# Designs tried in a protein design run: peptides against a protein of PDB entry 4DOW. Part 117

Target 1, 157 residues: chain A of PDB entry 4DOW
Amino acid sequence: TFSWVGRPLPNRKQFQQMYREICMKINDGSEIHIKVGQFVLIQGEDNKKPYVAKLIELFQNGAEVPPKKCARVQWFVRFLEIPVSKRHLLGRSPPAQEIFWYDCSDWDNKINVETIIGPVQVVALAPEEVIPVDQKSEETLFVKLSWNKKDFAPLPP

## One batch from the design tools (peptide; made by RFdiffusion4, then SolubleMPNN)

Design b2_p25_8_s3 (from b2_p25_8, 11 letters changed)
Fold by OpenDDE base, seed 2:
Structure b2_p25_8_s3 (fold): chain B 157 residues (1-157), chain A 25 residues (1-25)
Amino acid sequence: as target 1 above (157 residues)
Amino acid sequence: DVEKALEEWLEKKKKEWKEQKEAEK
């Protein structure tokens, strides 16, 4: 169950109410608060592992009946999601924790908040910085580069 | 193995999500 936290942000969009934070209530009764700017895991197809995304906007879509709680996200991709034929373009074998900023517009960046699995820690690193290989860091992902379906590039600001 | 641990963690999170959705029905 998801519910808005706080008052709607001022905006001029007729059919959208924007928020800074959403509350996710889980089975044990505990609550997880997720804010714009944080990273989350998103459920995709049944046969695939979760996707990684950064929350850009949280909004209620009043154009739908009933209104839906939605989010606009910036997608990230895991190395395994990149076509095998293009993986060589990275020029190295990335650690499992590395993800890439998806720099394409072909993916729908609007999601239903019900597809949010939970928060995840993502750390941006400079290209020269080494990704920790500690097994205890299994829940932390790292991003250095972007992927635009053609090549890898430095991480956008 | 970090790769194995990560994949297992992702699978666990996915499983928990499915259980949560089923509980809400």
Scores: peptide ipSAE 0.641, ipTM 0.935, DockQ to the pose 0.758
Fold by OpenDDE base, seed 3:
Structure b2_p25_8_s3 (fold): chain B 157 residues (1-157), chain A 25 residues (1-25)
Amino acid sequence: as target 1 above (157 residues)
Amino acid sequence: DVEKALEEWLEKKKKEWKEQKEAEK
């Protein structure tokens, strides 16, 4: 169950109420608060691993009946989501924790908040920074590069 | 192994999500 936290933000978008934070309530009654700017795991297809995304907007879409709680996201991809034929373009074998900024517009960046699994920690690194490969960092993801379906590139600012 | 741990963690999170959705039906 998801509910908005706080009052709507001022905006000019018709039929949309924007928010800064949403509350995810789970079965045991505990609550997880997720804010714009945080990273989340998104459930995709049943047979697929979760997707990684950064929340850029949280909004209720009043144009839909019934109104939907939605988010706009910046997608990230795991190395295994990149086509096998193009993985060699990275020029190295990345650690499992490395993800890539998805620099394409072919994916719908609007999601239903009900697909949010939960928050995840993502750390942006410079190329020279080393990704920690220890058990302590097993739940932290790292991003250095973007992927535009053609090649890898430096991380966007 | 870190890769194993990460994949297991992701699977765990996915499983918890599915269980949550089933409970909400």
Scores: peptide ipSAE 0.639, ipTM 0.934, DockQ to the pose 0.751
Fold by OpenDDE base, seed 4:
Structure b2_p25_8_s3 (fold): chain B 157 residues (1-157), chain A 25 residues (1-25)
Amino acid sequence: as target 1 above (157 residues)
Amino acid sequence: DVEKALEEWLEKKKKEWKEQKEAEK
C-alpha cells in the first residue's frame, strides 16, 4: 500500500498533484518512506530481475480513471541488461554492483508506484574511484558511466 | 561471491514484493 506523505507541491500541471515523498507500507506493518531523488528497485516482467531507477517525480495522475499514483524515473541499467554484443565496449569487466545511467528516451519513464519494490542505495562515483567489491556492498550499487545503446560515456552532470 | 550475493538479494526483494502484492489482494 502506498500513500502520499506531506502536502502536494506547487505545480502547473493540470490533473496532477505532485509530492516529495511517498510511504510504502509492507506486510510486517512497517513503513518505508521514499523521496524524490532516491533510487528504487522497480519490478518489471515476472521473469526479469528488478530494474533500477531514480525517482524524478512523484505524482498522482488525476486524468486517469481511477487516479493513479505514479512516478517519473531516470532509468539505470545493469550490465546484464546490456546486449551481449555490446558489452565489450566497456573495455572492462564491471563488478556486479555497477549500474549505468540509461541515456535513451525509448523507455517509458512513467511508472506506477505499485511497481516499486523498495529503495536501493546508489552511489555515483568518479571514473577514478574504485567500486567496492566486498560482500558488504551487495546491497549498494554504483554508477560511473552512462549507456546510450551505442556506447558508454561519462555520467551526465 | 559478490555477484551471487547481489543476485540473491535482488531475488529476495522481488519475492518480498510478490508476497506483498498477494497479501494485498
Scores: peptide ipSAE 0.641, ipTM 0.935, DockQ to the pose 0.791
Fold by OpenDDE base, seed 5:
Structure b2_p25_8_s3 (fold): chain B 157 residues (1-157), chain A 25 residues (1-25)
Amino acid sequence: as target 1 above (157 residues)
Amino acid sequence: DVEKALEEWLEKKKKEWKEQKEAEK
């Protein structure tokens, strides 16, 4: 289950209450707190691997009945999510841990928080920085570039 | 192998999520 942490943030959006943090409670009774600005894994289709996203906003949508706890996200894509025909544009074989800032608006960036699997560590690197490809960091993802469905580019500022 | 480890980790997380959703019903 999910519950809001803290008081609603000031906002002028009708039917929306904004929050900075949400609490995810799991079966063993433990709690995971997730804040705006953090990265999460999001469940997609049943037969697909989780998606990676950065939380931009957390809000309760009062326009829905019943009200839904939602998030607005910035999507990231794994190399395997990029069409095979375009992967060569990277010019290299990326480590499995590399993800890319999805620089397109064709994906709905509003999600139900119930689709959040959990937090994930994402580290932004400069192009010249080496991605560590050791077993110790298999759960850490790295981003150097953006992907706009046409080409790869340096990360937005 | 890092790739294998990552994919297994993602699958584990997905499985845990599904189990959590079923438990909440």
Scores: peptide ipSAE 0.641, ipTM 0.935, DockQ to the pose 0.756

Design b2_p25_8_s4 (from b2_p25_8, 13 letters changed)
Fold by OpenDDE base, seed 2:
Structure b2_p25_8_s4 (fold): chain B 157 residues (1-157), chain A 25 residues (1-25)
Amino acid sequence: as target 1 above (157 residues)
Amino acid sequence: SMEEALEKWFEEKKKQWKEQQKAEA
């Protein structure tokens, strides 16, 4: 179950109410609060591994009946999601924890909040920085570069 | 390996999500 936290943000969009935070209630009764700007795992319609995304907007879509709780996201891709024929363009074998900023517009960036699995930690690093290994290394992802289906590039500002 | 651990982590998260969906249905 998802519920809005706080009052809607002022906006002029006729059919959209914007929010800063959403509450996710899980099976054990506990609650997880997720805010705009945080990273989450998203379950797709397929049985693939969860997708990684950054929350850009949280909004109620009033154009639908009944209104739907939605999010606008920035997608990230895992190395395994990059076509085999293009992987060589990275010029190195990335650690398992490395993901890439998806710099394309061909993916729908609007999701239903019900597809949110939960929060995930993503750390932006400079290209020269080494990915650290800690006790929770498997739960922390790292991004250094973007991928635009043609080549890898430095992260957007 | 880290690769195996990470893949397992993703699978566990997906499993948790599916269980949550069943509970809400």
Scores: peptide ipSAE 0.590, ipTM 0.911, DockQ to the pose 0.709
Fold by OpenDDE base, seed 5:
Structure b2_p25_8_s4 (fold): chain B 157 residues (1-157), chain A 25 residues (1-25)
Amino acid sequence: as target 1 above (157 residues)
Amino acid sequence: SMEEALEKWFEEKKKQWKEQQKAEA
């Protein structure tokens, strides 16, 4: 179950109420609060592994009946999600924990909050910084570069 | 390996999501 935390933010968007935070109630009864700006795992298609995304906006879409709790996200891609024919463009073998800023607009960046699996830790690193690959950082993902379906590039500002 | 561990982690998260969706349905 998902519920809004706090009052809606002031906005002028018709049929939309924006929020800063959402509460996710999990099966054991515990609650996880997720805020705009945090990173989450998103379940896409039934047979696909979870996607990584940064929450940009949280909003209730009043244009739908019934109203839907939605989010706008910035997508990330895992290395294995990149076509095999393009992986060589990276010029190195990335650690399993490395993800890439998806710099394309072809993906719908609007999701239903019900597809949120949970929060995930993502750390941005400079190109020269070493990605730790130890057990302590096993569940931490790292981003250094963007991917635009054509090539890798430095992270957007 | 780290790769295998990470894949397992993702699969586990997916499993948890499915279980949650079933419980909420």
Scores: peptide ipSAE 0.325, ipTM 0.824, DockQ to the pose 0.725; fails the geometry check
Fold by OpenDDE base, seed 4:
Structure b2_p25_8_s4 (fold): chain B 157 residues (1-157), chain A 25 residues (1-25)
Amino acid sequence: as target 1 above (157 residues)
Amino acid sequence: SMEEALEKWFEEKKKQWKEQQKAEA
């Protein structure tokens, strides 16, 4: 169950109410608050591994009947999601925790909040910084580069 | 390996999500 936290943010979009924070209630009764700007795992309708995304907007889409709680996200991709034929372009074997900023517009960046699995920690690193690869970092993902389906590049500003 | 551990982590998260969906259905 998802519920909005706080008042709607001022916006100019018709039929939309924007929010800064959403509350996810888990079956055990606990609540997790997720804010715009945080990273989350998204479960697709398929049985694929969860996707990593950054929340850009949280909004209720009043144009739909019934209204739906939605989010706009920035997608990230795991190395394994990159085509095998292109992986060599990285020039290195990335640690498992490394993800990449997906710099393409071919993916729909609008999701239903119901697909949110939960928050995940993502840390942006400079190219020269070493990604920690230890057990304590198991739940932390790291991003250094972007992927635009053609090549890897430095992170967008 | 870390790769195996992370994959397991993802699987667990997916499992949790599925369980949550079933509980709310």
Scores: peptide ipSAE 0.561, ipTM 0.902, DockQ to the pose 0.713
Fold by OpenDDE base, seed 3:
Structure b2_p25_8_s4 (fold): chain B 157 residues (1-157), chain A 25 residues (1-25)
Amino acid sequence: as target 1 above (157 residues)
Amino acid sequence: SMEEALEKWFEEKKKQWKEQQKAEA
């Protein structure tokens, strides 16, 4: 179950109410609050691992019947999601914790909030910074580069 | 290994989501 937290934000978009925060109730009755700007795991196909995304907007789409709670996201990709023929362009074997900013607009960036599994920690690093590979950072993902389906590049500003 | 641990973590999160969806259905 998902519910909005706080009052709608002022916006100029017809049929949309924007919010800063959403509450997700889980099976044990506890609540998880997720805000715009945080990173989340999104469920895809049942036989695939969850996707990583950054929440850009939270909004209710009043144009749909019934109204739908939605989010706009910035997608990230794992190394194994990159075509095998292009992986060599990285020039190194990345650690399992490394993800890449997806710098393309061909993916639908609108999701239903019902596909949100939960929050995840993502840390942006400079290219020269070392990704920690230890038990302390086991559940932390790191991003250094973007992927635009052609090549790897520095992160967008 | 770290890789194995991370993969298990992803699988666990997916499993939790499936259970949640069943409860809400």
Scores: peptide ipSAE 0.419, ipTM 0.856, DockQ to the pose 0.786

## One batch from the design tools (peptide; made by RFdiffusion4, then SolubleMPNN)

Design b2_p26_1_s1 (from b2_p26_1, 12 letters changed)
Fold by OpenDDE base, seed 2:
Structure b2_p26_1_s1 (fold): chain B 157 residues (1-157), chain A 26 residues (1-26)
Amino acid sequence: as target 1 above (157 residues)
Amino acid sequence: SSALKKAQEEAEESAKRLEEAKKERE
């Protein structure tokens, strides 16, 4: 179950109410608050790892009946999601914790908040920095580069 | 990106809460 936290932000969009924070109720009765700017795991297809995204906007879409709780996201891509024919362009074998900023507009960046599995830690690193392999980093994802379906590039500022 | 660093800190807090919730369910 998802519920809005706080009052809607002032906006001029006729059928959209924007929020800063949403509450996710977990099966055990605990609650997790997720804010704009945080990273989340999104439910993938069967037998696929969850997608990784950064929350850009949280909004209720009043144009739909019933109104839907939605988010705008910046997508990240896992190495294994990149076509096999293009993986060689990285020039190295990445660790499992590495993800890439998806720099394309072909993916829909609107999601239903119900697809959110939960928050995830994402750390930006410089290209020369080594991804740590320790207990604290086991669940942490790291990003160094972007992927635009053609090549890898430095992270956007 | 400064925005990314701030988002990272916020994500760390949320991730900790999720990990705690997972441990309670095990």
Scores: peptide ipSAE 0.023, ipTM 0.552, DockQ to the pose 0.023
Fold by OpenDDE base, seed 4:
Structure b2_p26_1_s1 (fold): chain B 157 residues (1-157), chain A 26 residues (1-26)
Amino acid sequence: as target 1 above (157 residues)
Amino acid sequence: SSALKKAQEEAEESAKRLEEAKKERE
């Protein structure tokens, strides 16, 4: 169950109410609050790892009947989501915790909040910084580079 | 599940440790 937290923000967009925060109620009755700017795991296809995204906007789409709780996201891509034929372009074997900024516009960046599995920690690192790969950091993802379907590049500014 | 909350807390703690380690190296 998802519910908005707080009052809607001033918005110029018709039929959209914008929010800063959403509450996700978990099966045990606990609640997790997710804010704009945080990272989330998004439900993938069956037997696939969840997608990773940064929340850019939280909004209720009033143009839909019934209104839907939505988010606009910046996508990240896992190394294994990159075509096999292009993985060599990285020039190294990344740790499982490494993700890449998806620098393409071909993916729909609008999601239903119902697809959110939960929050995840993502840390941006410089290319020269070492990704800590230990048991304590297994739940943290790291991003150093972008992927634009052609090549890897430094993160956008 | 409570596991998700726990995982998030662990991730945040890990991130904090990483930041602290960076400061110690500087």
Scores: peptide ipSAE 0.022, ipTM 0.473, DockQ to the pose 0.018
Fold by OpenDDE base, seed 5:
Structure b2_p26_1_s1 (fold): chain B 157 residues (1-157), chain A 26 residues (1-26)
Amino acid sequence: as target 1 above (157 residues)
Amino acid sequence: SSALKKAQEEAEESAKRLEEAKKERE
């Protein structure tokens, strides 16, 4: 179950109410608050790992019937989501915790908040920094580069 | 970017809360 936290933000969009924070109720009755700017795991397809995204907007879409709680996101991509024919462009075998900033506009960046599995920690590293491979860091994801379907590049400023 | 660093800190706090919630389930 998802519910809005706080009052809607002033906006010029007639059919959208924007929010800073949403509350996710978990099956055990506990609640997790997720804010704009945080990273989340999004439900993947069957037999696929969850997608990774950064929340950029939280809004209720009043143009839909019934109104839906939605988010706009910046996508990240896992190495295994990159086409096999292009993986060699990285020049190394990445650890499982490495993700890439998706620098393309072809993916729909609007999601239903119900697809959010939960928050996740994402840490940006310089290219020369080593990704920690210990049990404590297994749940932390790391980003060094962007992917634009053509090549890998440094992260956007 | 400063925005990314801030988002990382917020994500760390959120991740801690998720871990705590998972422990309470067990």
Scores: peptide ipSAE 0.024, ipTM 0.543, DockQ to the pose 0.023
Fold by OpenDDE base, seed 3:
Structure b2_p26_1_s1 (fold): chain B 157 residues (1-157), chain A 26 residues (1-26)
Amino acid sequence: as target 1 above (157 residues)
Amino acid sequence: SSALKKAQEEAEESAKRLEEAKKERE
């Protein structure tokens, strides 16, 4: 169950109410609050790892009946989501914790908040920085590069 | 983006439990 936290933000967009925060109720009755700017895991296809995204906007879409709780996201991709024929362009074998900024417009960046599994920690690193692979970092994802379906590049500013 | 450099502190123990439960489903 998802519920808005706080009052709608001032917005001029017709049929959209924007929010800063959403509450996710978990099966054990606990609540997790997720804010704009945080990273989340999003439900993938069966037997696939969840997608990774940064929340850009949280909004209720009033044009739908009933209104839907939605988010706009910046997508990230896992190495295994990159086509096999292009993986060699990285020039190295990345650790499982590495993700890439998806620098393409072909993916719909609007999601239903019901697809959010939960928050995840994402840390940006310089290319020369080593990704720590220890017990403390097992839950943390790291991003060094972007992927634009053609090649890898430095992170956008 | 400087916004990406900020380590998102997993504030809640419940969030960690949720992630572990998801790893078990894979």
Scores: peptide ipSAE 0.021, ipTM 0.590, DockQ to the pose 0.025; fails the geometry check

Design b2_p26_1_s2 (from b2_p26_1, 12 letters changed)
Fold by OpenDDE base, seed 1:
Structure b2_p26_1_s2 (fold): chain B 157 residues (1-157), chain A 26 residues (1-26)
Amino acid sequence: as target 1 above (157 residues)
Amino acid sequence: SAALEAAQKEAEESKKALEKAKKERL
């Protein structure tokens, strides 16, 4: 179950109420609060690994009946999601923890919050920085570069 | 490397745990 936390933020978007935070409740009674700006795992297709995204906005879409709890996201892509024919452009074999900023607009960036699996930690690194592989970073994903379907590039500002 | 394999395993286990939590969501 998902529920809004706090009052709607001021906005001028028709049929939308924006929020800063949403609460996800689990059967055991535990609650996870997810905020705009945090990174989340999104349900993948079939048996595929979850997608990674940054929450840009949380909003209720009042144009739909019933109203839907939605999010706009910045997508990230895993190396294995990149076409095989393009992977060589990276020039290295990335660790499993590396993801890439998806710098394209062809993907729908609106999601239903119900597709959110949970939060995940993502850390931005400079290209020259080494991805740490230790006990402290085992559950952390790292991003160094963007991917725009054509090539890898430094992260956008 | 062993360290990379361990990190990969832990990351995957974390994802599985979250997926389980989603399935058990109210």
Scores: peptide ipSAE 0.081, ipTM 0.670, DockQ to the pose 0.018; fails the geometry check
Fold by OpenDDE base, seed 3:
Structure b2_p26_1_s2 (fold): chain B 157 residues (1-157), chain A 26 residues (1-26)
Amino acid sequence: as target 1 above (157 residues)
Amino acid sequence: SAALEAAQKEAEESKKALEKAKKERL
């Protein structure tokens, strides 16, 4: 179950109420608060790893009946989501914890909040920095580069 | 640190949520 936290933010969009934070109620009765700017795991296809995204906006779509709780996201891609024919362009074998900023507009960046599995830690690194591999970093994802379906590039500012 | 502990807790909760979601789909 998802519920809004706080009052709607002032905005000029007639049919959208924007929020800064949403509460996710988990089965054990605990609650997780997720804020704009945080990274989340999104439900993937069956037997696949979850998608990774950064929350850009949280909003209720008032044009729908009943209104739906939605988010706009910046997508990230895992190395295994990149076509096999293009993986060689990286020039190295990335660790499993590495993800890439998806620099394309062909994907819908609007999601239903019900597809959010939970928060995840994502750390940006310079290309020359080494990804830490320890028990503490096992659940942390790292991003060094962007992917635009043609090639890898340095992270956008 | 407190930040690391919070992050670890959130990650653990996310894993539990994922596992439950997988079980519900089976």
Scores: peptide ipSAE 0.035, ipTM 0.620, DockQ to the pose 0.023; fails the geometry check
Fold by OpenDDE base, seed 4:
Structure b2_p26_1_s2 (fold): chain B 157 residues (1-157), chain A 26 residues (1-26)
Amino acid sequence: as target 1 above (157 residues)
Amino acid sequence: SAALEAAQKEAEESKKALEKAKKERL
């Protein structure tokens, strides 16, 4: 269950109410608050790892009936989501915790908040920095590069 | 990266709650 936290932000967009924060109620009855700018796991297809995204906007889409709670996101991609034929372009075998900034506009960046599994910790690293691979950091994802469907590149500024 | 920010760190309470619930939601 998802509910908005706080008052709608002033905006000029018709049929949209923007928010800074959303509350996710989980099975034990506790609540997790997720804010714009944080990273989340998004439900993927069955038997696939969740997608990773950064929340850019939280909004209710009033143009839909019933109104839907939505988000605009910046997508990340896991290494295994990269086509097999292109993986060699990385020049190394990344740890399972590494994700890549998706630098393409071909993906729909609008999601339903109900597809959010929960928050996830993402850490940006310089290319020379070592990704820690220990039990304590196992749930943390790391990003060093972008992927634009053609090649890997440094992160956008 | 300014666009990405240096990192996002979730509160320990939220992490524990999520782990306890196995990331399942109502």
Scores: peptide ipSAE 0.056, ipTM 0.674, DockQ to the pose 0.024; fails the geometry check
Fold by OpenDDE base, seed 5:
Structure b2_p26_1_s2 (fold): chain B 157 residues (1-157), chain A 26 residues (1-26)
Amino acid sequence: as target 1 above (157 residues)
Amino acid sequence: SAALEAAQKEAEESKKALEKAKKERL
């Protein structure tokens, strides 16, 4: 289950209440708090790895009946999600922990919070920095570049 | 379900790592 944490933020959107934080209750009874600006894993299709996203907004959509808890996200893409014909543009074989900032607007950036699996750590690195591949860092994802469906580029400022 | 469980485990591990990192920075 998901529940809002704290009071809604002031906004001008008539049918949306914005929040800074949401609480996710996990099957073992523990609770995880997720805030705007944090990174999360989003449920993918069956037998696919979860999607990675940064939370931009948390909001309740009051225009829907019943109201739904939603999030606006910045998407990241895994290397294996990039078309095979374009992967060579990277010029290297990335580690499994590397993800890319998705620099396109063609994907719907609105999600239901119920699709959130949990938090994930994402670290931005400079191009010259080496991605650690040790067991202690396997839970951390790293981003160096953006992907705009045409080419890889440095991260947005 | 197996994929979801694996993802949940990864998320929990990530959470623990993040919490540890936050404690180390504080």
Scores: peptide ipSAE 0.027, ipTM 0.608, DockQ to the pose 0.021

